# Ledger of designs, part 114: peptides against a protein of PDB entry 5T59

Target 1, 112 residues: chain A of PDB entry 5T59
Amino acid sequence: TTPTMQSTSLLTEHLGYPPISLVDDIINAVNEIMYKCTNAMEKYLMQRNIIGKKDFSDEIKIGTAKLESLLENSVDKNFDKLELYVLRNILSIPSDLLEENRFRLLHHEKLV
Target 2, 90 residues: chain B of PDB entry 5T59
Amino acid sequence: EHIRFQRLVQVCNKALEESIRKLQSWEKIHECFPNYGQTREGIENLTVCQQQVIKLWSNLSRVEFDAIFHERSIEEKLNQLDDLINKARS

## One batch from the design tools (peptide; made by RFdiffusion4, then SolubleMPNN)

Design b2_p21_6_s4 (from b2_p21_6, 7 letters changed)
Fold by OpenDDE base, seed 5:
Structure b2_p21_6_s4 (fold): chain B 112 residues (1-112), chain C 90 residues (1-90), chain A 21 residues (1-21)
Amino acid sequence: as target 1 above (112 residues)
Amino acid sequence: as target 2 above (90 residues)
Amino acid sequence: ELSLDEVFPEEDIVLTEAPKL
C-alpha cells in the first residue's frame, strides 16, 4: 500500500514532478487559506468590538484565537488523511506495472 | 474508465468540508464569545461573520485548488495514468 | 488500497461563493 522508490521514480517521470509535490501544494494552499479566514474573522469582529459602552476587544481576540486553534487541528488531521489517500490510491502504480515488461510499456508510451 | 482525477477532487472536497465543520457549529462559535454573544448586536455580528467565513473558505479553496490542478496538469496526467493501467490489464 | 469512506465519513459536500469580509 505504501509507495515504493520505483513507483515514485516512475510517477515522477510521468508527472514531471514528484508526487509529493502536488500534496505539498495543496497543503500549503489550505494553510494559507485558513489564516486568511481567521484573520478576516478577527478583523470583522474587531471593527465591531464596542457594543453599547462595553469594549469586547479582549474577548474577541481570545475567541478568534480559540477558533483558529480548532481549525488548525482539524486541517492538520484531515489533510494528513488526504496525503495518505492521494499517495496510496491516486498517485500510485499497480504492482503489475512495476514488472519489467510493464515498465517498458510505460516508457514506450511516454516516448510515443 | 478515468477515475483517479475524480477521486482527487472528491478527497480534496472531503478534507475541506471536514476541516471547516467545527466553524459550522453555532454552539462552538457562541461559546468562544460568551459575553459578546449575549448581546443582540453581538449575535448578529457573529452570525454574519460565521456565514461569510465559511463562504470565503469555500471560494478561496476552489480557486486555489483549481489553479494547482491546472499548473500541475494533473487531470491530464491522471487520465493518462488510467489509460496506461487499463491498457496493461487488457 | 483505502476507500474514501474508510478515511472520511460519508457526507454531502456544499460549496458556496463568498464575499470579502
Scores: peptide ipSAE 0.303, ipTM 0.920, DockQ to the pose 0.195
Fold by OpenDDE base, seed 4:
Parts: C-alpha cells; sequence; structure tokens
Structure b2_p21_6_s4 (fold): chain B 112 residues (1-112), chain C 90 residues (1-90), chain A 21 residues (1-21)
C-alpha cells in the first residue's frame, strides 16, 4: 500500500523531514558514486590506452560508456526497488496506529 | 525489538550489491573492450580496473551512506519509531 | 508488507572473475 497523507505527516513530524528526503539523499549519493566509479575507470584505462603500436583510446571511451549505461540501468532499477521498500516497510506507520485513538496516542507520545 | 534500521541497512546493501553485479562479470567487461581485451596487457589492465572499481564502489557507498544516516539521525529515529509502535500495541 | 527477497529476487547470472594476474 502507498503511504497516506496522514502517515507522511506523522513521519515528517517525527523525523524532522519528509520520509522521501532520506530516499532522495540515498539515490543522489549512489548516482554520484556511480559516476565517480565510471570516471575513474575511464581515466585508468586511458592512461593505458597504447598497447604495442595501437591506440585503443576510442574503444576505451566507447566501452566505458557502455559499462556506465549498464550500471545506470542497474542502479535505477535496484534503487527504485529500494525506494519502494523503504517507504512501505521502513518509513511507514501501521494502519492500526492510524486509527483515531492510536493517532492521538502517537502524537501525545511525540510531544511528551 | 528494533528492526527498522537493520532493515534499512540491509536493503541498502542489497541494492548496492545488485547494482554492481554486472561489473562483477568478466565476460561483460570484456564485451565492452573486445579488441583491447584481446591483448595481454589489456586483460591485465581490465582486471585491475575491475577490481579497483568494485572496491571504490564499496568504499564510497559505505562512507556516503553512513554520512547520510548520521546527518538524518535515522538510526535513532527508526528506533524511536519501533518503540512507539510497540508501545502503542501493548 | 514486502520482503527483501520478494523485492530483490535472486538473479540467475554467472559471476566470473578476470584472469588471474
Amino acid sequence: as target 1 above (112 residues)
Amino acid sequence: as target 2 above (90 residues)
Amino acid sequence: ELSLDEVFPEEDIVLTEAPKL
């Protein structure tokens, strides 16, 4: 089930930030890491682009780009799954606590 | 009793592991460098590169994710959430 | 509630290493 407005509000109050913000931080971080990795790979190989009398610069650039694309696709897929899991299973409030009496209790406990 | 933060760490690790899986395939790496990888030196370079990138991926993700978790105080917040839920159900 | 295994099913891929240096 998707998060309700009520649960989002409660979690935002509890966390001090919207639940999605944590996911955004994680996704932004992994994207940055991804490009750092592929950049490092390209640079490493480009420093070793000449083997014998042949220059493999073009192949290295193309090949690294292909790997980057593969990694991008995998990151997108897996961290979409992560987002789903986090928002539904981790940063979630059970439905029974969203009932009127439970809701008040949660707020009361938070404020005390 | 506290389960949510553990699950967060687990799902992060799983996503990271699955994301890097393609780079753990030598065949996949070689396919991207078909001629370069036909040379001895090329194979050696690709081997080292593959290993280093995977290590870099692991190290950077550890550092960055730990920083996020700290900045967001997420362990404490998730523990508190667990406690609140458990208390409400008691 | 979703399980980790449900969200991240194991992919049947062969992981291989580069030639030993």
Scores: peptide ipSAE 0.307, ipTM 0.923, DockQ to the pose 0.695
Fold by OpenDDE base, seed 3:
Structure b2_p21_6_s4 (fold): chain B 112 residues (1-112), chain C 90 residues (1-90), chain A 21 residues (1-21)
Amino acid sequence: as target 1 above (112 residues)
Amino acid sequence: as target 2 above (90 residues)
Amino acid sequence: ELSLDEVFPEEDIVLTEAPKL
């Protein structure tokens, strides 16, 4: 099942922000972390690019780029799953409560 | 009773773990550096690099996700949501 | 409702470590 407009409205009122905003924060954070990790890896290896009399700079750049791509694909896949799970199972209102009673409860809590 | 925030933490951890899994494979790392990894010194460098990246991934994700959860007051809000739902069903 | 295990099923992936220094 997909979130309804009513569920989104109720959750937005309760949270003070749309449910999707939390997911966006999480995804943006992990993407930033991902690139920090790959950048650190490249810098570390580039400081150690000469072994013996051979320069491995080109191989390091290509190899790091490949690892970055692998990580990007994995992050995209797994955090798409996370988004689905969060919006359907965590930030959701049970269908049997999508009535006037639930709405009243939220307003009551805000007024008290 | 309060279950939603626990589930949020669980799914975040699972997504992070699955995302970094391929970097935990030495074979995958070595495949990206076929000639560099044929040298003793190269293997040593890749070993340290792999360990450091995984630690960095873990540490940064912990700090950043905790910050998000705090800024969004999500634990409190999810606990309240659980309470509201339980009350409505009682 | 989806279970966490359903969304993230266990995979038989062999993880290996770098050679001991």
Scores: peptide ipSAE 0.308, ipTM 0.923, DockQ to the pose 0.714
Fold by OpenDDE base, seed 2:
Structure b2_p21_6_s4 (fold): chain B 112 residues (1-112), chain C 90 residues (1-90), chain A 21 residues (1-21)
Amino acid sequence: as target 1 above (112 residues)
Amino acid sequence: as target 2 above (90 residues)
Amino acid sequence: ELSLDEVFPEEDIVLTEAPKL
Protein backbone atom coordinates (compact mmCIF):
# COMPACT_ATOMS: atom_id res chain seq x y z
CA THR B 1 0.00 0.00 0.00
CA THR B 2 1.03 3.60 -0.58
CA PRO B 3 2.11 5.63 2.44
CA THR B 4 -0.55 8.01 3.70
CA MET B 5 -0.09 11.63 4.57
CA GLN B 6 -0.78 10.74 8.17
CA SER B 7 1.91 8.07 8.18
CA THR B 8 4.40 10.45 6.60
CA SER B 9 3.66 13.12 9.17
CA LEU B 10 4.08 10.75 12.07
CA LEU B 11 7.31 9.35 10.72
CA THR B 12 8.63 12.83 10.00
CA GLU B 13 7.96 13.80 13.58
CA HIS B 14 9.65 10.66 14.84
CA LEU B 15 12.68 10.81 12.55
CA GLY B 16 13.10 14.56 12.54
CA TYR B 17 13.02 14.47 8.75
CA PRO B 18 10.73 13.10 6.03
CA PRO B 19 11.23 9.39 5.31
CA ILE B 20 12.01 10.13 1.66
CA SER B 21 15.04 12.17 2.77
CA LEU B 22 16.85 9.03 3.87
CA VAL B 23 16.20 7.39 0.52
CA ASP B 24 17.38 10.51 -1.27
CA ASP B 25 20.62 10.47 0.71
CA ILE B 26 21.22 6.84 -0.20
CA ILE B 27 20.48 7.36 -3.88
CA ASN B 28 22.63 10.47 -4.09
CA ALA B 29 25.48 8.63 -2.42
CA VAL B 30 25.37 5.63 -4.74
CA ASN B 31 25.23 7.89 -7.79
CA GLU B 32 28.33 9.71 -6.61
CA ILE B 33 30.08 6.41 -5.94
CA MET B 34 29.06 5.11 -9.35
CA TYR B 35 30.68 7.97 -11.23
CA LYS B 36 33.78 7.80 -9.07
CA CYS B 37 34.13 4.16 -10.03
CA THR B 38 33.64 4.69 -13.75
CA ASN B 39 35.95 7.69 -13.75
CA ALA B 40 38.64 5.70 -12.00
CA MET B 41 38.24 2.91 -14.52
CA GLU B 42 38.60 5.24 -17.48
CA LYS B 43 41.64 6.97 -16.02
CA TYR B 44 43.32 3.68 -15.20
CA LEU B 45 42.89 2.34 -18.71
CA MET B 46 43.76 5.62 -20.41
CA GLN B 47 47.10 5.53 -18.62
CA ARG B 48 47.56 2.17 -20.29
CA ASN B 49 46.14 3.02 -23.67
CA ILE B 50 49.14 2.05 -25.77
CA ILE B 51 50.02 -1.60 -26.22
CA GLY B 52 52.90 -2.22 -28.54
CA LYS B 53 52.54 0.31 -31.28
CA LYS B 54 48.76 0.55 -31.17
CA ASP B 55 46.78 3.29 -29.41
CA PHE B 56 43.52 2.03 -27.93
CA SER B 57 42.34 5.40 -26.58
CA ASP B 58 39.20 5.54 -28.70
CA GLU B 59 38.20 2.00 -27.86
CA ILE B 60 38.78 2.66 -24.16
CA LYS B 61 36.62 5.79 -24.19
CA ILE B 62 33.78 4.02 -25.95
CA GLY B 63 34.08 0.92 -23.80
CA THR B 64 34.08 2.76 -20.50
CA ALA B 65 31.09 4.79 -21.63
CA LYS B 66 29.22 1.57 -22.36
CA LEU B 67 30.05 0.17 -18.95
CA GLU B 68 28.96 3.41 -17.32
CA SER B 69 25.62 3.18 -19.08
CA LEU B 70 25.16 -0.40 -17.97
CA LEU B 71 25.93 0.54 -14.39
CA GLU B 72 23.63 3.55 -14.51
CA ASN B 73 20.74 1.42 -15.69
CA SER B 74 21.36 -1.18 -13.04
CA VAL B 75 21.66 1.39 -10.26
CA ASP B 76 18.45 3.08 -11.33
CA LYS B 77 16.56 -0.19 -11.43
CA ASN B 78 17.80 -1.65 -8.18
CA PHE B 79 17.61 1.50 -6.10
CA ASP B 80 14.09 2.15 -7.32
CA LYS B 81 13.34 -1.25 -5.84
CA LEU B 82 15.16 -0.22 -2.68
CA GLU B 83 13.09 2.94 -2.40
CA LEU B 84 9.90 0.95 -2.74
CA TYR B 85 10.98 -1.58 -0.15
CA VAL B 86 12.19 0.99 2.37
CA LEU B 87 9.10 3.15 2.19
CA ARG B 88 6.68 0.24 2.31
CA ASN B 89 8.35 -2.14 4.74
CA ILE B 90 10.82 -0.20 6.87
CA LEU B 91 9.73 3.41 7.16
CA SER B 92 6.07 2.59 7.54
CA ILE B 93 3.39 2.52 10.22
CA PRO B 94 1.05 -0.46 10.29
CA SER B 95 -2.49 0.44 9.33
CA ASP B 96 -3.90 -0.88 12.59
CA LEU B 97 -1.90 1.74 14.48
CA LEU B 98 -3.36 4.53 12.38
CA GLU B 99 -6.75 3.97 13.90
CA GLU B 100 -8.04 6.68 16.19
CA ASN B 101 -7.16 5.14 19.55
CA ARG B 102 -3.71 3.91 18.63
CA PHE B 103 -2.90 7.04 16.69
CA ARG B 104 -3.46 9.09 19.81
CA LEU B 105 -1.18 6.85 21.81
CA LEU B 106 1.72 7.24 19.40
CA HIS B 107 1.25 10.97 19.27
CA HIS B 108 1.01 11.24 23.04
CA GLU B 109 4.20 9.30 23.63
CA LYS B 110 6.14 11.57 21.32
CA LEU B 111 4.98 14.63 23.22
CA VAL B 112 6.21 13.27 26.53
CA GLU C 1 12.09 -7.67 18.29
CA HIS C 2 14.22 -5.11 16.42
CA ILE C 3 13.97 -5.94 12.73
CA ARG C 4 13.70 -2.73 10.70
CA PHE C 5 17.34 -1.63 10.80
CA GLN C 6 18.50 -5.12 9.93
CA ARG C 7 16.17 -5.05 6.94
CA LEU C 8 17.52 -1.66 5.91
CA VAL C 9 21.07 -2.99 5.90
CA GLN C 10 19.97 -6.08 3.98
CA VAL C 11 18.14 -4.18 1.26
CA CYS C 12 21.06 -1.76 0.85
CA ASN C 13 23.47 -4.65 0.45
CA LYS C 14 21.17 -6.38 -2.01
CA ALA C 15 20.76 -3.27 -4.14
CA LEU C 16 24.53 -2.69 -4.16
CA GLU C 17 25.27 -6.30 -5.05
CA GLU C 18 22.76 -6.42 -7.88
CA SER C 19 23.95 -3.08 -9.23
CA ILE C 20 27.58 -4.19 -9.57
CA ARG C 21 26.73 -7.62 -10.99
CA LYS C 22 27.33 -6.62 -14.61
CA LEU C 23 30.84 -5.45 -13.81
CA GLN C 24 31.51 -8.81 -12.21
CA SER C 25 31.01 -10.47 -15.59
CA TRP C 26 34.25 -10.85 -17.51
CA GLU C 27 32.27 -11.40 -20.69
CA LYS C 28 30.59 -8.02 -20.33
CA ILE C 29 33.91 -6.33 -19.66
CA HIS C 30 35.59 -7.99 -22.61
CA GLU C 31 32.72 -7.12 -24.94
CA CYS C 32 33.34 -3.45 -24.26
CA PHE C 33 37.01 -3.77 -25.19
CA PRO C 34 37.09 -6.35 -27.97
CA ASN C 35 40.48 -5.50 -29.49
CA TYR C 36 42.16 -4.29 -26.33
CA GLY C 37 41.15 -7.52 -24.65
CA GLN C 38 42.75 -9.62 -27.37
CA THR C 39 46.20 -8.61 -26.19
CA ARG C 40 47.93 -10.21 -23.23
CA GLU C 41 48.72 -6.86 -21.69
CA GLY C 42 45.18 -5.66 -22.30
CA ILE C 43 43.71 -8.65 -20.51
CA GLU C 44 46.02 -8.00 -17.58
CA ASN C 45 45.02 -4.35 -17.40
CA LEU C 46 41.32 -5.15 -17.64
CA THR C 47 41.64 -7.78 -14.94
CA VAL C 48 43.27 -5.38 -12.51
CA CYS C 49 40.84 -2.64 -13.44
CA GLN C 50 37.83 -4.88 -12.84
CA GLN C 51 39.10 -6.00 -9.46
CA GLN C 52 39.97 -2.50 -8.31
CA VAL C 53 36.66 -0.99 -9.37
CA ILE C 54 34.67 -3.67 -7.59
CA LYS C 55 36.71 -3.14 -4.43
CA LEU C 56 36.30 0.61 -4.72
CA TRP C 57 32.55 0.17 -5.12
CA SER C 58 32.36 -1.97 -2.01
CA ASN C 59 34.57 0.22 0.15
CA LEU C 60 33.03 3.55 -0.81
CA SER C 61 29.49 2.28 -0.39
CA ARG C 62 30.25 0.92 3.07
CA VAL C 63 31.81 4.16 4.24
CA GLU C 64 29.20 6.46 2.72
CA PHE C 65 26.17 4.45 3.79
CA ASP C 66 27.47 4.12 7.34
CA ALA C 67 27.95 7.87 7.41
CA ILE C 68 24.37 8.43 6.26
CA PHE C 69 23.02 6.00 8.83
CA HIS C 70 24.95 7.78 11.56
CA GLU C 71 23.96 11.27 10.49
CA ARG C 72 20.31 10.26 10.32
CA SER C 73 20.49 8.24 13.56
CA ILE C 74 18.50 5.67 11.68
CA GLU C 75 19.38 2.60 13.77
CA GLU C 76 18.17 4.26 16.95
CA LYS C 77 15.08 5.67 15.28
CA LEU C 78 14.13 2.35 13.70
CA ASN C 79 14.65 0.50 16.97
CA GLN C 80 12.43 3.03 18.69
CA LEU C 81 9.85 2.59 15.98
CA ASP C 82 9.89 -1.17 16.50
CA ASP C 83 9.46 -0.66 20.23
CA LEU C 84 6.59 1.75 19.79
CA ILE C 85 4.79 -0.60 17.45
CA ASN C 86 5.29 -3.58 19.74
CA LYS C 87 4.16 -1.60 22.76
CA ALA C 88 1.04 -0.41 20.99
CA ARG C 89 0.14 -3.98 20.08
CA SER C 90 0.64 -5.32 23.58
CA GLU A 1 4.11 -5.77 2.76
CA LEU A 2 6.64 -7.02 0.24
CA SER A 3 9.33 -9.56 0.98
CA LEU A 4 12.92 -8.84 0.09
CA ASP A 5 13.01 -11.90 -2.12
CA GLU A 6 9.95 -10.71 -3.96
CA VAL A 7 11.52 -7.33 -4.69
CA PHE A 8 14.90 -8.85 -5.49
CA PRO A 9 14.22 -12.27 -6.92
CA GLU A 10 17.13 -14.62 -7.24
CA GLU A 11 18.50 -14.77 -10.74
CA ASP A 12 20.31 -17.77 -12.11
CA ILE A 13 23.31 -15.91 -13.43
CA VAL A 14 26.92 -16.99 -13.29
CA LEU A 15 29.60 -14.52 -12.33
CA THR A 16 32.78 -15.09 -14.28
CA GLU A 17 36.37 -13.95 -13.94
CA ALA A 18 39.10 -13.20 -16.40
CA PRO A 19 40.89 -16.20 -17.82
CA LYS A 20 44.16 -17.15 -16.24
CA LEU A 21 47.17 -15.77 -18.06
Scores: peptide ipSAE 0.305, ipTM 0.922, DockQ to the pose 0.725

Design b2_p21_7_s1 (from b2_p21_7, 8 letters changed)
Fold by OpenDDE base, seed 4:
Structure b2_p21_7_s1 (fold): chain B 112 residues (1-112), chain C 90 residues (1-90), chain A 21 residues (1-21)
Amino acid sequence: as target 1 above (112 residues)
Amino acid sequence: as target 2 above (90 residues)
Amino acid sequence: SELKEEEEKFEKELDELFKEK
């Protein structure tokens, strides 16, 4: 089921914010966390870039970048699924509640 | 009767788990550091790094998501939504 | 309990949703 304008409006009124705003918060947070993690990884390894007499700095930088890309792709994919599911199934109003009588009920509950 | 918030938490956790899954693969980690990982010290460093990153991912996500849920009062709002739905169907 | 059963069912649903193809 795809969210309707009516559903979005009702949920926005109920939540005090558009449903997408919650998802945006979640996605923004995970993106921030992602880069914190990859940055930490790079820094950790760069502090340990010399093994024996060999400097692995370049390999570390490249490798960390590759891992970051992998994580980015995975985050994008999985949180796109999350967004879709949340908006369709969690932050949603069942069709039976979008009928006239049920619609009035939702408004009534807010006003009371 | 309240189920939506639980499902929200579950789907968030699932997304987080699936997102970090590739970093949990030692093979993929090692592939990114082919020469570094051929050394004993390199393997040790990568192992620790992998563990720490995964832990950091989990901890930060928990803290940040909980903060979001609180700021958005989403548990209360979803519970109310469940109640409204149940009431309408009764 | 019913909640636990529904949770387990939902977990399976999530597994399918996030299944890599």
Scores: peptide ipSAE 0.546, ipTM 0.941, DockQ to the pose 0.453
Fold by OpenDDE base, seed 1:
Structure b2_p21_7_s1 (fold): chain B 112 residues (1-112), chain C 90 residues (1-90), chain A 21 residues (1-21)
Amino acid sequence: as target 1 above (112 residues)
Amino acid sequence: as target 2 above (90 residues)
Amino acid sequence: SELKEEEEKFEKELDELFKEK
């Protein structure tokens, strides 16, 4: 189930930031790491581009680009699943706590 | 009792593992470098490169994600959330 | 032990969630 506005508000108050902010941090981090990895791969191979008097620079550039695309697609797919799961199941308020009496309890706990 | 943070770590690790899975395939790596990988030296370079990239992926992810979790105090917050939920249900 | 068992159960759930289709 998609998080409600009420759930988001409660979690934002509890966390000190919107739940989506954590997911954004995670996704931004993995994207940065991804490009660091692919860049390192290209640089490593480009430093070793000549073998037996043959220059493989073009093949290396194309190959690393293919791997980058493959990794990008995989990261996008898997971290979309992560985002959905985290927001729905981890950073979520059970329905029984969204009732008025329970809502007051959560708010009261923060104030006390 | 406290379960949400553990699940967060688990799902993060799973996403990271699944994301790097294709790069762990030597066949997939070799397909991207068909001629380069037909040389002995090329195979050696690709082997080292593959290992280093996977290691870099794992190490950077651990460091960066731990930093995020610390900055967001997410373990503490999720434990508190678990406690609140359990308290409400008791 | 209880937590460990739940962890294993959750791992199976994650396997299904991230399963290739």
Scores: peptide ipSAE 0.547, ipTM 0.941, DockQ to the pose 0.451
Fold by OpenDDE base, seed 3:
Structure b2_p21_7_s1 (fold): chain B 112 residues (1-112), chain C 90 residues (1-90), chain A 21 residues (1-21)
Amino acid sequence: as target 1 above (112 residues)
Amino acid sequence: as target 2 above (90 residues)
Amino acid sequence: SELKEEEEKFEKELDELFKEK
């Protein structure tokens, strides 16, 4: 079930930020990490690009680009699943609590 | 009693594990460097590179995700959410 | 512990969620 507007509002008040913001942080982080990893790989291999009399620089550049693409696709796929799961099942409010009393409880907890 | 934060950590770990799975395949790595990987020295370099990248992936992910969770106070907030839900149902 | 047991159970659910199809 897709989160309701009421659920989003209540969670935003509780968290101090919209639920999607947490997911955005996670996705941004993994993307940054991904490129750091592929960059490190390329640099490592480019420092070892010559074997014997042959220069493998071009092959290394193409190969690392392929691996980056592979990783990008995997990250996109898996973290899309993560996003859906988190928003639906973790950052969610059960329907029985989507009543006025839940709203009052949040305010009461903050005031006390 | 408190379950939401645990599940958040678990799903994050799972997504990270599945994302790096293909890079853990030596066959896939070798396919990207067909000629380089036909040399002894090339194989050695690729092996070390693969291991280092996987380690870097794991270490950076742990540090960055923990930082996010801390900055967002998500463990506390999710625990409170669990408590509120349990209280309302009691 | 119950927490670890629940974690293991949930890991199986995650396996299914992230299973390649």
Scores: peptide ipSAE 0.549, ipTM 0.941, DockQ to the pose 0.432
Fold by OpenDDE base, seed 2:
Structure b2_p21_7_s1 (fold): chain B 112 residues (1-112), chain C 90 residues (1-90), chain A 21 residues (1-21)
Amino acid sequence: as target 1 above (112 residues)
Amino acid sequence: as target 2 above (90 residues)
Amino acid sequence: SELKEEEEKFEKELDELFKEK
């Protein structure tokens, strides 16, 4: 199930930041890493673009672009799953703690 | 007793592993460079490139994710959350 | 240990979550 506003508020208070911020950091990081990897690959191969008397620059550019696209799609798919799981199951508050008597515990711990 | 942070690490690792899986396939790599990969030198270059990219992926992700976890104090926060939940249920 | 057992169970859950369909 989707996290409630109450759960989000409580977790934000506990964490010091909204739960989604952690996921955003993770996704931003992996995207940066992804492009660093593909860029490194292209540069490595472009430094080795000539074999014999044939220039493979065009093939290298197209090929690395294909791999980048493939990686992008995979990252998007898998980290969407990660986001959903983290927000629903890791950064989550069980329903019993959202009841009045249990809700006070989280608030009390924050104050002491 | 403390389980949430461990699960966070596990799901991050799983997502990273699944994301790079296709690049671990030599067939997929070779398919993108059909003529380049027909040369001996090309195969050698692609092999080294593939290995380096996978290592770079692994190393960068470890460093960056650990930095995020530290900056967000997520292990401590998740452990505290586990404790609060367990205490409430006791 | 209980933690190890839970880890193994969770790994199976992750396998199902991330399996290709």
Scores: peptide ipSAE 0.545, ipTM 0.941, DockQ to the pose 0.470

Design b2_p21_7_s2 (from b2_p21_7, 9 letters changed)
Fold by OpenDDE base, seed 2:
Structure b2_p21_7_s2 (fold): chain B 112 residues (1-112), chain C 90 residues (1-90), chain A 21 residues (1-21)
Amino acid sequence: as target 1 above (112 residues)
Amino acid sequence: as target 2 above (90 residues)
Amino acid sequence: SELKKEEEEWEKELDKLFAEP
């Protein structure tokens, strides 16, 4: 099920930030890490591009680009799943707590 | 009792593991460098490169994710959320 | 414990979510 505006508001009040902000931080971080990894790989291999008087620079560039694309696709897929899971199952409020009486409890606890 | 933060850590680890899985395949690495990987030195370089990238992935993700969790105080907040839910249901 | 059982159940759900067809 999709999170409601009510649950988002309550969680935002509780967290001090919208739930999606945590997911955004995670996704931004993994993307940065991803490109650091692929860049390191390319640099490492490009420093070792000549073997037996043969220059493999073109093959290295193409190969690392392929691996980068592969990793990008995998990251996108898996962290989309993560986003869905986090927002639905971790940063979520059970429906019974969205009732009027339960809603008051959450608000009361915040004020105490 | 407190379950949400544990779930967050678990799903993060799962996503990271699944994302790097294909790079852990030597066959997948080798096919991207078909001629380079036919040389002895090329194989050695690719082997080291693969190992280093996987380690870098693991180390950077641990450091960065822990930093995020700390900055967002997410463990505390999720524990409090668990407590609120349990209290409401008691 | 009940907590452990619940954890195991959720772990299975994670496995299903990230499983590739």
Scores: peptide ipSAE 0.420, ipTM 0.934, DockQ to the pose 0.586
Fold by OpenDDE base, seed 1:
Structure b2_p21_7_s2 (fold): chain B 112 residues (1-112), chain C 90 residues (1-90), chain A 21 residues (1-21)
Amino acid sequence: as target 1 above (112 residues)
Amino acid sequence: as target 2 above (90 residues)
Amino acid sequence: SELKKEEEEWEKELDKLFAEP
């Protein structure tokens, strides 16, 4: 099920921030980590680019770029799934709590 | 009783594991360095590099995600949400 | 426990969600 505007408002009030903000933090973090990993890999191999009088710098650059693209695609796919899962199944309000009486209860708890 | 934060941790771990899965394949790594990986020294370098990248991925993810969870107070907030839901249904 | 059983069920659902075609 897709989150409603009402659910988003209630969760924003409860959390102190919109639910999507948590997901954004997670996605931004993993993207940063991803590029740190690929950069570290490239630097490590580029420091070891000469083997047996042969320079493998070009192959290393191309190879690490391919791995970066592979990782980017995988991160995008899997964390898109994460986003949907979190917003639909974790940061969600059950339908019975979206009723008038339950809505007041949740709001009342924040005020008391 | 409290289940939402556990689910958050689980889905984060799953997404991280699935994202790094292809880099855990030696065959996939070797494909990207066909000539470099034909040398003994190249194989050794790639092996160490692969292991270090996977460790870096895991360690950085744990540190950064824990920081996010702390800054957002998400465990407390999700536990409170569980309690509110359970209270409403009791 | 009931909680442990529920955790296992959700783990299976996550496996399905992230399964490759």
Scores: peptide ipSAE 0.425, ipTM 0.934, DockQ to the pose 0.505
Fold by OpenDDE base, seed 4:
Structure b2_p21_7_s2 (fold): chain B 112 residues (1-112), chain C 90 residues (1-90), chain A 21 residues (1-21)
Amino acid sequence: as target 1 above (112 residues)
Amino acid sequence: as target 2 above (90 residues)
Amino acid sequence: SELKKEEEEWEKELDKLFAEP
């Protein structure tokens, strides 16, 4: 089920920010972490690019790029699931509480 | 009674774990470095690299996500939400 | 407890959500 405008408004008032903002923070963070990890991997291997008399720099660059792509795809997939789960199941208001009387109650409790 | 924050932590951990799963495969790592990984020294380097990346992933995610949760006061807010919902249903 | 049982069920749902086909 998709969050209603009413639910979003109530949650925004409660949180002090739109629910999506939390998800955005999480996704931005994991993306940053992802690139830090792949960068660290590349740097580590590039410092060890010569074995014997052979230079593996090109292979290392290509290989790390492939791993980065693999991780990107996985992050995108899994954190899309996370976004849906969070917005539907965690940052959500039960439908029975979105009715007129319940809406007033929640609003009143929030303001008092 | 308070369940939403726990679920948030759980889903974050699950997403992180599933995201890094393929990097935990030695076969996947080796496939990306077919010639490099044919050398003894290369295998050793890849092994250490794989281990370090996984640790870095875990450590950075813990620190950053905790920081986000703190800045957004999400535990408190979700607990309050649970309380409001429970109160409304009482 | 009732809560523990509920959380276990939710954990199972998470497993299903993130399960690879």
Scores: peptide ipSAE 0.423, ipTM 0.934, DockQ to the pose 0.564
Fold by OpenDDE base, seed 5:
Structure b2_p21_7_s2 (fold): chain B 112 residues (1-112), chain C 90 residues (1-90), chain A 21 residues (1-21)
Amino acid sequence: as target 1 above (112 residues)
Amino acid sequence: as target 2 above (90 residues)
Amino acid sequence: SELKKEEEEWEKELDKLFAEP
């Protein structure tokens, strides 16, 4: 159920921007949030890197990197699903309304 | 009648929830810090850190996604789209 | 309501989509 060029054009006109732009904003935002979270975690633990006489700095850096990778993979997977869902089921026009006559009607209704 | 924006919010929440799910596992957190997590203080620090990260994830996502939705006027646009489609089918 | 029923149906679809194999 990939969006057609016609659907994309109509939605772009309606939204004032291409549908994919919304998804891009969402994905960019979550990526930024992801790295802020992992950075905050590393900073918090690095402030507490000494326990007794042992320095756990190296373990903390490696551990936080592993968690970052885990989160990154999960974000990639789940937001790929989100992208497909949004473009297919939310930012979409029913096929019956993409016929020539209905397409004109939809465009006309927007202008009136 | 208006359903598209609701679906957008739902799928965003679902994606965010599923993305952070693995970090909600104490076992997975502990596995990343095997020696650090063998100390009492280490366990305490990891526990607090885990909670803070989850809260930060939730708060930042709420603020940023709301900003995106506002900047793109997506609720209004999706409601209008629903109305246009419903009218065309009438 | 019809809206509530539809919401529940779509929620199930989302669950299926994001379910991990």
Scores: peptide ipSAE 0.425, ipTM 0.934, DockQ to the pose 0.586

